Peptides against a protein of PDB entry 8BZL. Designs and how they scored, part 103

Target 1, 228 residues: chain A of PDB entry 8BZL
Amino acid sequence: SYDRAITVFSPDGHLFQVEYAQEAVKKGSTAVGVRGRDIVVLGVEKKSVAKLQDERTVRKICALDDNVCMAFAGLTADARIVINRARVECQSHRLTVEDPVTVEYITRYIASLKQRYTQSNGRRPFGISALIVGFDFDGTPRLYQTDPSGTYHAWKANAIGRGAKSVREFLEKNYTDEAIETDDLTIKLVIKALLEVVQSGGKNIELAVMRRDQSLKILNPEEIEKYV
Target 2, 242 residues: chain B of PDB entry 8BZL
Amino acid sequence: SRRYDSRTTIFSPEGRLYQVEYAMEAIGHAGTCLGILANDGVLLAAERRNIHKLLDEVFFSEKIYKLNEDMACSVAGITSDANVLTNELRLIAQRYLLQYQEPIPCEQLVTALCDIKQAYTQFGGKRPFGVSLLYIGWDKHYGFQLYQSDPSGNYGGWKATCIGNNSAAAVSMLKQDYKEGEMTLKSALALAIKVLNKTMDVSKLSAEKVEIATLTRENGKTVIRVLKQKEVEQLIKKHEEE

## One batch from the design tools (peptide; aimed at target 1 F72)

Design b1_p26_3_s3 (made by RFdiffusion4, then SolubleMPNN; from b1_p26_3, 11 letters changed)
Fold by OpenDDE base, seed 1:
Structure b1_p26_3_s3 (fold): chain B 228 residues (1-228), chain C 242 residues (1-242), chain A 26 residues (1-26)
Amino acid sequence: as target 1 above (228 residues)
Amino acid sequence: as target 2 above (242 residues)
Amino acid sequence: SKEDEEAKKKMEEKMREEREKLEKLE
């Protein structure tokens, strides 16, 4: 008898494995996303890179395509699976439709993938939330968030991971049209938001910026310090 | 009452994958494996526990496996699981070579196996592999490399690291003594002996209980060499004199 | 350490309880 349902409804209507996967996300490093006028910014709390660890292998921000980037909170190995599938879909879309994916399209794909893992027998949910940012072909900046349940929504700004509550509270207070009036101000907003939960300043922040019609740029620590 | 497959890895109420954690605990009782990256090479050093006199086959290395011409690995954990994973690594590397007519990049081989490990933590009816691996390699993209992977499917690149018994103490020692940018293969070998001498619960370190492999570049080719027992003895002797 | 053994026991108990809850739902 195939032990069918890893994710089942409780008597009170809860999907415990999904809720527990959300707890795994809450233990993850904090990630922040902000949509500006002509910029999208992702910031992630750097885990204190062990002195002997190669920093290149600890990246929490990745490109899905030339126009889409993702940050995540939760299980890194789970995230890798989602990233790989999303990248394949982005490439497939370019080949079949001859246009890059919209940020909403790839978000929906990821969300659907996550949802299937909450419903399929013999599969546990993904222990990740993701912030997906980028530009549509028309140049519109987008920010989406997904969770282990497979839900997704568009946001102006959002945060995930262990410090998400504090960061969201900060963003709710400080996200104004004036605060995102320029690219630099938008970057500064993300850094300030992360500094609410990250100790030791700019050295513990990974920041990625995507501007309209430009490729993803990961800021080096020196560039980040200019905004602090 | 359909018994839930007890082998399914599920989240705890606290968001933990206990089966993965238990697999990692099992690895903590395995023989110590150490990896050190140097400027001119990379090495693996492993504790050899099964010195059965009756083993006829002088296996040059019990715990160090050549994966291809440019990569080797060391394993800590369940031997049967290790054999499956090392064979899979060889198959992945071979398939890549056949398909692309070039060696697989080191990190790509590591990630391919890590995706398999991850799958065994997510799909029902599967248990995590009770194995951690250290990988050493060279490729044209990043040069000499050292990686570590665990049962969760996580991996990282390292300058120096340790898995298995007393790994935390070993890592602490490596952090203290590893000089970034100044590490030669010769100094790395000395450091490996120093760390193993402290982490192995033996009164005296003997060459029969230690396997060491080095990966270097000579004339544009990767050379993977398992040190002879006499060479290891010399390293131990030098350490005892210091 | 004794603390690690107690933590393991607590984890095993929690996992067992969770499995039992899941079994009761089928």
Scores: peptide ipSAE 0.026, ipTM 0.599, DockQ to the pose 0.128
OpenDDE base, seeds 2, 3, 4, 5: peptide ipSAE 0.017, 0.021, 0.020, 0.000; ipTM 0.495, 0.589, 0.602, 0.583; seeds 2, 5 fail the geometry check

Design b1_p26_3_s4 (made by RFdiffusion4, then SolubleMPNN; from b1_p26_3, 10 letters changed)
Fold by OpenDDE base, seed 4:
Structure b1_p26_3_s4 (fold): chain B 228 residues (1-228), chain C 242 residues (1-242), chain A 26 residues (1-26)
Amino acid sequence: as target 1 above (228 residues)
Amino acid sequence: as target 2 above (242 residues)
Amino acid sequence: SEEDEKAREEMEEKMKEERKKLEELE
């Protein structure tokens, strides 16, 4: 009798609930992250905002702190829980350590949270992957990705969600030092990558940029169209 | 301990939370609730299914709940779950008011409840709430607002939306008739009656079967008013004459 | 309400069926 642990190993060593959570992520809207030289960029596929829906409430890119932002793919409600806990941790860190979190630190925190939900009896995994970008206090741009299992890795560029495969293939081909030589080129790279899977051009893209020593800036549709 | 583990919402092989979907299915059979945002107010209109003849005319809204001075909600789904959630909303709003000496912003109240809903989809021994809510409110940040939340803990802001029975058809009608930027509360009320008349499985729409609440601003104060039966009758009559 | 109870029962039945399906997949 396999104990009714929510997340248990199969005979083949699989954590089915984690794998199934990953399937939930694959159904999510596509998100892409790119680390430039002095910029980090997040792009997300805007699901067609239902007619009469307030676009303000359909944000997929959020700030965790002044120096860190996150995009996610998967269950929005699950993401909100993770975001809230991450924000609390960022603030706590500032108060206790008197420095902002490193991007790695907050990523590890999120990853640990996710991992605990894969081992805890009576808890299901979070149905989200996240791209976490920002700057360390030394000015180094960072990009991390987490998945439902609680694994995390640093990336130069990555994508998550339903179009992730196509976007990653594009990035693998087009991510070069020349392609990220300037902030504008880096932004353009993200937009081009998303356009591989997003229909109807720049109107269906949410784009956020964080430059060194600057706050997160969400680009408006007009600004995005300038890069297309 | 073992009995509680069996109730945990888990992912299907396809990455679906079926218990949440089933909760949403249950809501689909509930009475219709509609919300419409106007320039000068916001309204909720709900189907009343339980007409108890013995209920004294002072019928408090069965499906519309005042949350605080600036917010109200309508519920579709399991009544017992609705009662729990509406009470929780009131408690959250009260705690915020006590802590900050100002009313809770509308979206924050919605989000707080949605986090609770989400928790009931993730923690063992819990089932999703079989309730969707429409929220109407006013705050100094965004003015008049309309939100919808579901059993998953997802929410969104809307200009107009519908939950419960025939909600898809209602939403379609709202999309056709809602005039963005030009919607007055008067027009919104007319639209609500129009949509309810078409979406409710009734031969004739009667005021006894419809609850309507409006939220407006008067003299810098929020006014939440449940329309009297006579007022609803007048709206229905007007619709029938058009 | 009776309708709410019916909806609850239907949901519980569906949940039981789903659990059974999940158990069969395990």
Scores: peptide ipSAE 0.020, ipTM 0.590, DockQ to the pose 0.576
OpenDDE base, seeds 1, 2, 3, 5: peptide ipSAE 0.005, 0.013, 0.025, 0.010; ipTM 0.587, 0.498, 0.604, 0.589; seeds 1, 3 fail the geometry check

Design b1_p26_4 (made by RFdiffusion4)
Pose (drawn by RFdiffusion4):
Structure b1_p26_4 (pose): chain A 225 residues (1-47, 50-199, 201-228), chain B 238 residues (1-200, 205-242), chain P 26 residues (1-26); non-standard residues A62 YCM
Amino acid sequence: SYDRAITVFSPDGHLFQVEYAQEAVKKGSTAVGVRGRDIVVLGVEKKAKLQDERTVRKICALDDNVCMAFAGLTADARIVINRARVECQSHRLTVEDPVTVEYITRYIASLKQRYTQSNGRRPFGISALIVGFDFDGTPRLYQTDPSGTYHAWKANAIGRGAKSVREFLEKNYTDEAIETDDLTIKLVIKALLEVVQGGKNIELAVMRRDQSLKILNPEEIEKYV
Amino acid sequence: SRRYDSRTTIFSPEGRLYQVEYAMEAIGHAGTCLGILANDGVLLAAERRNIHKLLDEVFFSEKIYKLNEDMACSVAGITSDANVLTNELRLIAQRYLLQYQEPIPCEQLVTALCDIKQAYTQFGGKRPFGVSLLYIGWDKHYGFQLYQSDPSGNYGGWKATCIGNNSAAAVSMLKQDYKEGEMTLKSALALAIKVLNKTMLSAEKVEIATLTRENGKTVIRVLKQKEVEQLIKKHEEE
Amino acid sequence: SLTELPEEPGPEEERELYFEEAEAAE
């Protein structure tokens, strides 16, 4: 089979294929995640008439208690999501507990890191925001990128214009903003309205403590706008 | 040998996949192919690129392929690559029926093939398939459906779409004329002739298939030349 | 979502190689 080293070091210690994978992420639609007190919220920018909205979603459930949003190559994302879904079931089988948000994040990150050091393969061209709750009810938000690095965040953005949205969230992520569920959802819509020039072209989802993923209707989003 | 390896599965500096993009260029030079969803069925309209006089026409169709009892598809791009992929689609549909004893839902069949196409872009060092497909079908979950896939493995559901030559012009005509939720098969057939009239008129130059439900069973039929010639006459009056 | 072509083209040499291989496969 094909064994060519695709990801290699360059002078100065750069891994060019990874950096190029990060450029693919910037070409993706904006995704925003905010961790609230008892709620986590994901929002994504949408690119059209005659298209079925159900089929092209950027927010997916990995397990009953874990879901994710992504930016970048949509085909690579389907592969990573299905790999994570299979791992969530393997964990329930072996440990008899649902996966922690951290566990599945570490798994997705290590999968991505393997694709930066394996022969015959290019890196995954996606970043992911992963949200959910732990056994003790603690809300979580993690980010993964193509290098395999992962971190926890109070709030974050990925994809096109992520730097601007991040700077907005730094100034606006306060206790008042995450005091209630309505204000937590509002902060995500405001963060997206910063780069979407829009309001009717946004998808949003909410996850509450042990209540599973709820995707908001267009009519419910129009009320906030 | 590293010297002769064209490296078909790497990123460009901008995060692009050049082989995928070049494959899409090949599809843009293929015969026009469009699909339209309506309340009582789905249809595929395709430009025949085999319009030579000395051709025999031995099959019931040239560009429209039955995948299983409830599904059909049409292709744009490299014909040989399309043969490999359509054979694989039939195999996936049969593997699902064997396992679950029920027909494969349409989206599950599209996802399964797209995973194969995505693998060719990430590993193996091979050129990707130069094929875009339109899928039409019916399942107990979502009823009548239309899907499109491209060489990278991406797919989407559409009420109307077009692939191949002059597809951008065709998508424009569909946005203007398609009445969302009010389309019948008869009106969708009229719109298909209208669209192919601009982007290309003769019955020998076009191929039309319809998918409908009759007595709880799916019917996939290629329209005879007589029915197509009558549809062409009905439009010229407009 | 479906993939789109950029306004900026890719390398012409790689494009020609691709089309030669595709033609040979046909």

Design b1_p26_4_s1 (made by RFdiffusion4, then SolubleMPNN; from b1_p26_4, 10 letters changed)
Fold by OpenDDE base, seed 3:
Structure b1_p26_4_s1 (fold): chain B 228 residues (1-228), chain C 242 residues (1-242), chain A 26 residues (1-26)
Amino acid sequence: as target 1 above (228 residues)
Amino acid sequence: as target 2 above (242 residues)
Amino acid sequence: DLSELPEKPGPEERRRRFFEEYAARE
């Protein structure tokens, strides 16, 4: 019976378990990523934290290293496994190569991990997509997306999870060189994009900003309201 | 949908993990466990269902487990699964202590177990654990803490929460009566009794059917104490007088 | 009157709520 749990090809050539994992991602909270000129911004829909829940334990945006952060949509427990492995790899890379990982490198690592779980006997795919942003050591801002299949691509802007379609449509219309000309404009673009799917203002948005040669900054609600 | 019910935890066409959902449904039928965070401590209160007269009156808390000197947990769900997980928690905590010569941070212990739970939802030949846990603890990083974890391997920190039977109703009551920043351990105990009295399917709350543990700091040390039956009786009596 | 426990939602609704809450914990 367990053999049927393996990600196998259907008669029509589909990997249904991967497709179904993608459906799990679509049920996740919306995350958006935008690459600016000298900034990368991640925004996540804050679902109403249950009254009495500690917000610090609901981290949707996670640092992988000083130069890389990740937002995800889908199964939180699955994401934790991926994040932990990615963090270990980032540290290992620093020790062995004496440089931080490139955003592409760590994305490829995560993608390879996900892909292995689509082929490994007795394993199901990870039910997560991720937006991975950061700066390469040369100061180049990067945004990557990866999905449950282990595919990955570089993006200027993208969204994942619930409402991703609407957010992407907004970004396709509004992402211009002028719209990302400044850091503040880039942040505003992310907020506006999230507001397409988030009903109640700045309080329901988590926003993380990474600028060139700066650490990840999570904006507080008051800071977000300044951009609204 | 039924074809996914009996198999190793796999995704449904809708992206659901039915085995995890079914494990959570099973927990909904388990005895109620409450956790409440106060300014000066944290508590667990659990329903005791198995009152067999032949149980050796060694009032070992059936549902509340000491994990280390700074942490305890309460369990809702399958007892055998609970025993495995609580033992694993103790082992993780002990290994950390030996390796780092300091107690494991509360959230880190919770996370370590949650990774195990998650693995049982992802790897073939395994079923999810039919257990939710409440964790209480103290560490130097965040002070008094309350966490909840479920069969999926998800967890969260809480000021007050409930698992098991009538958990949704209990959480609603806690939301109404919990005063953020003003909660004393004494008031938390009273609140726990109030909520249990309403959520337990009993005509009268009895001390025999309730286990309560408190975690406090005294002279720079964590003290975990299971309340004696007489103390619980006094709390119930006080509630009835109000 | 909090005395009447709301009718336990059916298993499907409980599953839906769970999934929504689970998805909300993302």
Scores: peptide ipSAE 0.036, ipTM 0.602, DockQ to the pose 0.049; fails the geometry check
OpenDDE base, seeds 1, 2, 4, 5: peptide ipSAE 0.006, 0.000, 0.029, 0.000; ipTM 0.582, 0.492, 0.582, 0.568; seeds 1, 2, 4, 5 fail the geometry check

Design b1_p26_4_s2 (made by RFdiffusion4, then SolubleMPNN; from b1_p26_4, 10 letters changed)
Fold by OpenDDE base, seed 1:
Structure b1_p26_4_s2 (fold): chain B 228 residues (1-228), chain C 242 residues (1-242), chain A 26 residues (1-26)
Amino acid sequence: as target 1 above (228 residues)
Amino acid sequence: as target 2 above (242 residues)
Amino acid sequence: MLSELPEEPGDEERRKELFEEYAARE
């Protein structure tokens, strides 16, 4: 069967391994990203942490640099590889160009990495999609999404993972200039979007906020409950 | 198994490169791209398929890429493969400019990329690129030019051509309506709309679903311009009135 | 089309069969 080979074209022109990697993403926990006026917000569905598991070890939102963070859906092991390479690139860019990466730049880097894994024999595609948010050095907030194929686009708002369809439908209806007029409203929008697919309220949501010229802040459950 | 890794692009017993053929099939399912050469310019017209409300308004031309000041391209096929190839084109063009202190000739840029594409069909460690490209450009040697390249690394110059979905039908229409030596950019734009309207599987052509770029010469400089939505709407309206 | 590849892709079923046969020989 062509679908079990390395990433090769099927007779009908499909890259089945890429399509199957996209299916792996659809099984992942839901992540949401929203770009506000002067804020970017990531929200992720928390998996039920086993009673004995350290909550600190299950972070689905990771900083790539001081001005860029990423959430992902899909294979966590694959995500670690991408995150590590992206972090190295961010540091390298700061050393060579003397400026932090733009959000587009690092997204393109990640996208190119993913694409290469779809074209190299002996490798399978990465089973992850990512939401990449941050601020460019000029203070412009950005949101990008990338998939297993290595495609990427800029978004006002987007979602990935198992609940992505429902969350996107919510965002399409509720993302307005009024809904993102303030930082608090933008945060509320993300929480409301996640609540479309997450049960039991703020306890099952991880939220990260990045404001202009500020570091990534992960909200605690109590802070999240204030917005619900 | 290691044996499947070697099976990517090899000759069949009949002498066919099936992975290249299958890459071409992938392109056949992609959105339509047209190129038309005129006496006073060149154009690219491409189908826009991804219309999402939540996309950031930074109208990056989804399918039309500026390569340098004198060249642009349109892509049909796998978007991620296209991004890699368009980036490589830009790098090649920049390296040439730095080395020779003049812009790279259009055909040389096309050939350089085609050599890369060909290599990906010959070395067993990689699959072919699932992308065809249309190139438009101007240089001092040949003036306005239109090229097409495919996953095999083959390329050719064209007066008018099409890649992607329904490309064969589009090429047939272009052959019928293209007037050699009499094609103005204005007439080429009208022809592009006519062909897209017939080849796109849409009941009504809308400006939101079409990207058009023109390459012209003004005051001894190349001008690459992406048409505004209003300009495309006017072209569509004019076509509907004819 | 300057594609040295045949303009008309062969029968899809035949291409699949040939691909499978070719894949099986290596």
Scores: peptide ipSAE 0.012, ipTM 0.479, DockQ to the pose 0.094
OpenDDE base, seeds 2, 3, 4, 5: peptide ipSAE 0.005, 0.000, 0.021, 0.009; ipTM 0.554, 0.567, 0.592, 0.584; seeds 2, 3, 4, 5 fail the geometry check

Design b1_p26_4_s3 (made by RFdiffusion4, then SolubleMPNN; from b1_p26_4, 13 letters changed)
Fold by OpenDDE base, seed 1:
Structure b1_p26_4_s3 (fold): chain B 228 residues (1-228), chain C 242 residues (1-242), chain A 26 residues (1-26)
Amino acid sequence: as target 1 above (228 residues)
Amino acid sequence: as target 2 above (242 residues)
Amino acid sequence: MLDELSEKPPPKEEKEKFFKEYKARE
């Protein structure tokens, strides 16, 4: 008996499992991405780490390669699968093409993976959206967003998760060329955007910065507080 | 009407995976397991429920499994599922050792199993495993470690945690009494007995109903030791005197 | 370590509704 497709069209043309996966994303912790001139910044709402939990195991921002990093909203276990697949692809690309992936390339790969899980028999959609940031080989900063359906688009700034609407509204109002004129201003913009939905200031924010020709840097709480 | 495969974990309209949540509910009825990280070691303490007098095999540990020379785990949930997962952990660790000629890092073993758990929440014809695990281990990268994983395939590192029956109450007690940076293995053992005494619905805690394993480092080697019944009795007695 | 979505038990009514709808689609 062929395992029937889990994701099927409703009589009105909806893919309910995809829509429901999007609901899982909407309940996830908020993530924000901003593309600056020569910087990309990811910020994530830290869950109040349980007092006895190791903080290193609660990271929501991860490197896919030296030039690409990702934040996500939704199911953490689902995200791990996507991250692992993406990392393998990044390494494979370096070996076969002898160049790092473009941010668009790896985004398209992730999007295609997600799309297949919306169409394959016996598979449910991934319950995650992702913000993918990095630099192309030519030094161009990029920001992409993917959702459970497998769609992807390039953004100047975007947000995902439970506070995404409020954060996006803030970014729409405050994202200007002046606001991203410097690296520090770009970082400040991300922090301010997250503070629209995150209570208790810089202690509840995880922030990652990637500058041109530099490795991913995760800011410590003290560094974040300097921007608040 | 195209029958949805009733055996597939699907999202609810609210974005929830109810089959995963129900698996976790089943674990809530299992025997209590505790893990505590100390500066000089890590321990597992588990409730022993199946004291059948007719069991011929004196299993020194019913709920605590050695995975390799550097790791052990405790399980809460469906026994058959637990057996499958513990066997898989051993196989993963062994394959890694054979391939790389070094022990698998603790977190990597945990994540490998968590990826399997996750797959059973996403692929058709599969149900989630009705098992949560506590992992204790040592590696050269992070030293002594304690991890927890659940049916969703999520995991986390902990200083102290609990799974199974009355786990929420146990975690609350651990939060109150755990002193960060000052926890010795001796104090951790005392804390484990204290918490188990309160979380187990028994009038009197007895050594026959408690399994304890410690993981320490001696002369550059990991030592996993299941405490003898007499040692557990002494810990219980000490707690009763306090 | 539940994802944020699962930290609160669903109301019994929601569980029952979901199961009824799920069975009705079979």
Scores: peptide ipSAE 0.113, ipTM 0.676, DockQ to the pose 0.198
OpenDDE base, seeds 2, 3, 4, 5: peptide ipSAE 0.051, 0.082, 0.037, 0.088; ipTM 0.640, 0.662, 0.633, 0.666; seed 2 fails the geometry check

Design b1_p26_4_s4 (made by RFdiffusion4, then SolubleMPNN; from b1_p26_4, 11 letters changed)
Fold by OpenDDE base, seed 5:
Structure b1_p26_4_s4 (fold): chain B 228 residues (1-228), chain C 242 residues (1-242), chain A 26 residues (1-26)
Amino acid sequence: as target 1 above (228 residues)
Amino acid sequence: as target 2 above (242 residues)
Amino acid sequence: MLSTLSEKPGPEEERKRLFEEYEERE
């Protein structure tokens, strides 16, 4: 069976392990990214933290560098590997090029890493999609998405994970210049988009914002509730 | 589908890693291990299935392992896999100590092992480790800590949790009785006995069937202590009187 | 803390080495 081999094409040209890795992503919690004018916002569906679980260990939004952060959908352990490799590359770039990575550069690095795992007979694809947001050194806000195949594209707004279809449909209808006119409106847009698939309001949302020339800020539940 | 069960490093059409799920199922049949975080310490309590009367109580721990001066773990699952992973934890901790002249932070040790676990789900077509771990520790960054990891390489921090047999029921009981911010080590020990008494498939809880370790801070040093059988007996007796 | 991830990735090579060592023990 062609679906048993990691890097073998089917007769019809399918890479089944890549497609099945995409199904793993669809089982993941929903993540949303939106590029505003001078802000980038990531939102993630927070599964009800078990009453006895430490919230600090359940975060799905991670900094890659001071100017770049990532959200993911899919296998958390796979994501950790990718994030750590990306962090090392960001630091290496600062040392060798004397500038922070562009969001495109680090996205391409992650994409290339994922792609290599689709061509190795000894490795399965990563079961993750990622939303990578940040600012280039010129202050331009960027949003990129990667999938298990190692493809990547730039977006104004996008979503990944279980509720991605519904969230994308919402964003396609509601992403306008007016909707992103201010930082607060951009944040509200992300929250509204997540509320299409998240039950019980702001308590089940993790939200991070990066403004121009500012570090990543994770909003607390009280701050999120002010936007709801 | 049986065709996806035979290979460890493949996704099912539904995006599932069946070998990881089956490893987790195997752990569900292992002896119960509990972890509880208190304000003044952290504990592990584990079911002892192999009772050997000739073993010295001071040295015998079936499921609880000291990792370094500041951390211990308990294991649920395949014993041989547990031995490999606990040895690796000790090596990682020692390498860090030699390199940085400081003990490894608890979460970093947990993460390092979890990256290894993840690798066994992604590389070489080999099976996942059939082991879940509870970690207890202290470091200068977060103080007392409790972590859980599974065969997938996922981990999380907990105030209280359980792995192995009847873990879901144990977690439910812990959620009911755990008082956030008010948990002393003494109350945590009592809670551990209460939960084990209800979740272990035994008619009566006995001290010979339970291992308990506590991690505390005394005079600015971490103290990891396995409770003596007599101490466990007293805890059980106290529970029976209540 | 923004991430629970290790500061330094265990090198992929180290993960592979440990995998290979396990295979030799089987």
Scores: peptide ipSAE 0.080, ipTM 0.603, DockQ to the pose 0.041
OpenDDE base, seeds 1, 2, 3, 4: peptide ipSAE 0.104, 0.156, 0.219, 0.007; ipTM 0.538, 0.525, 0.554, 0.599; seeds 1, 2, 3, 4 fail the geometry check

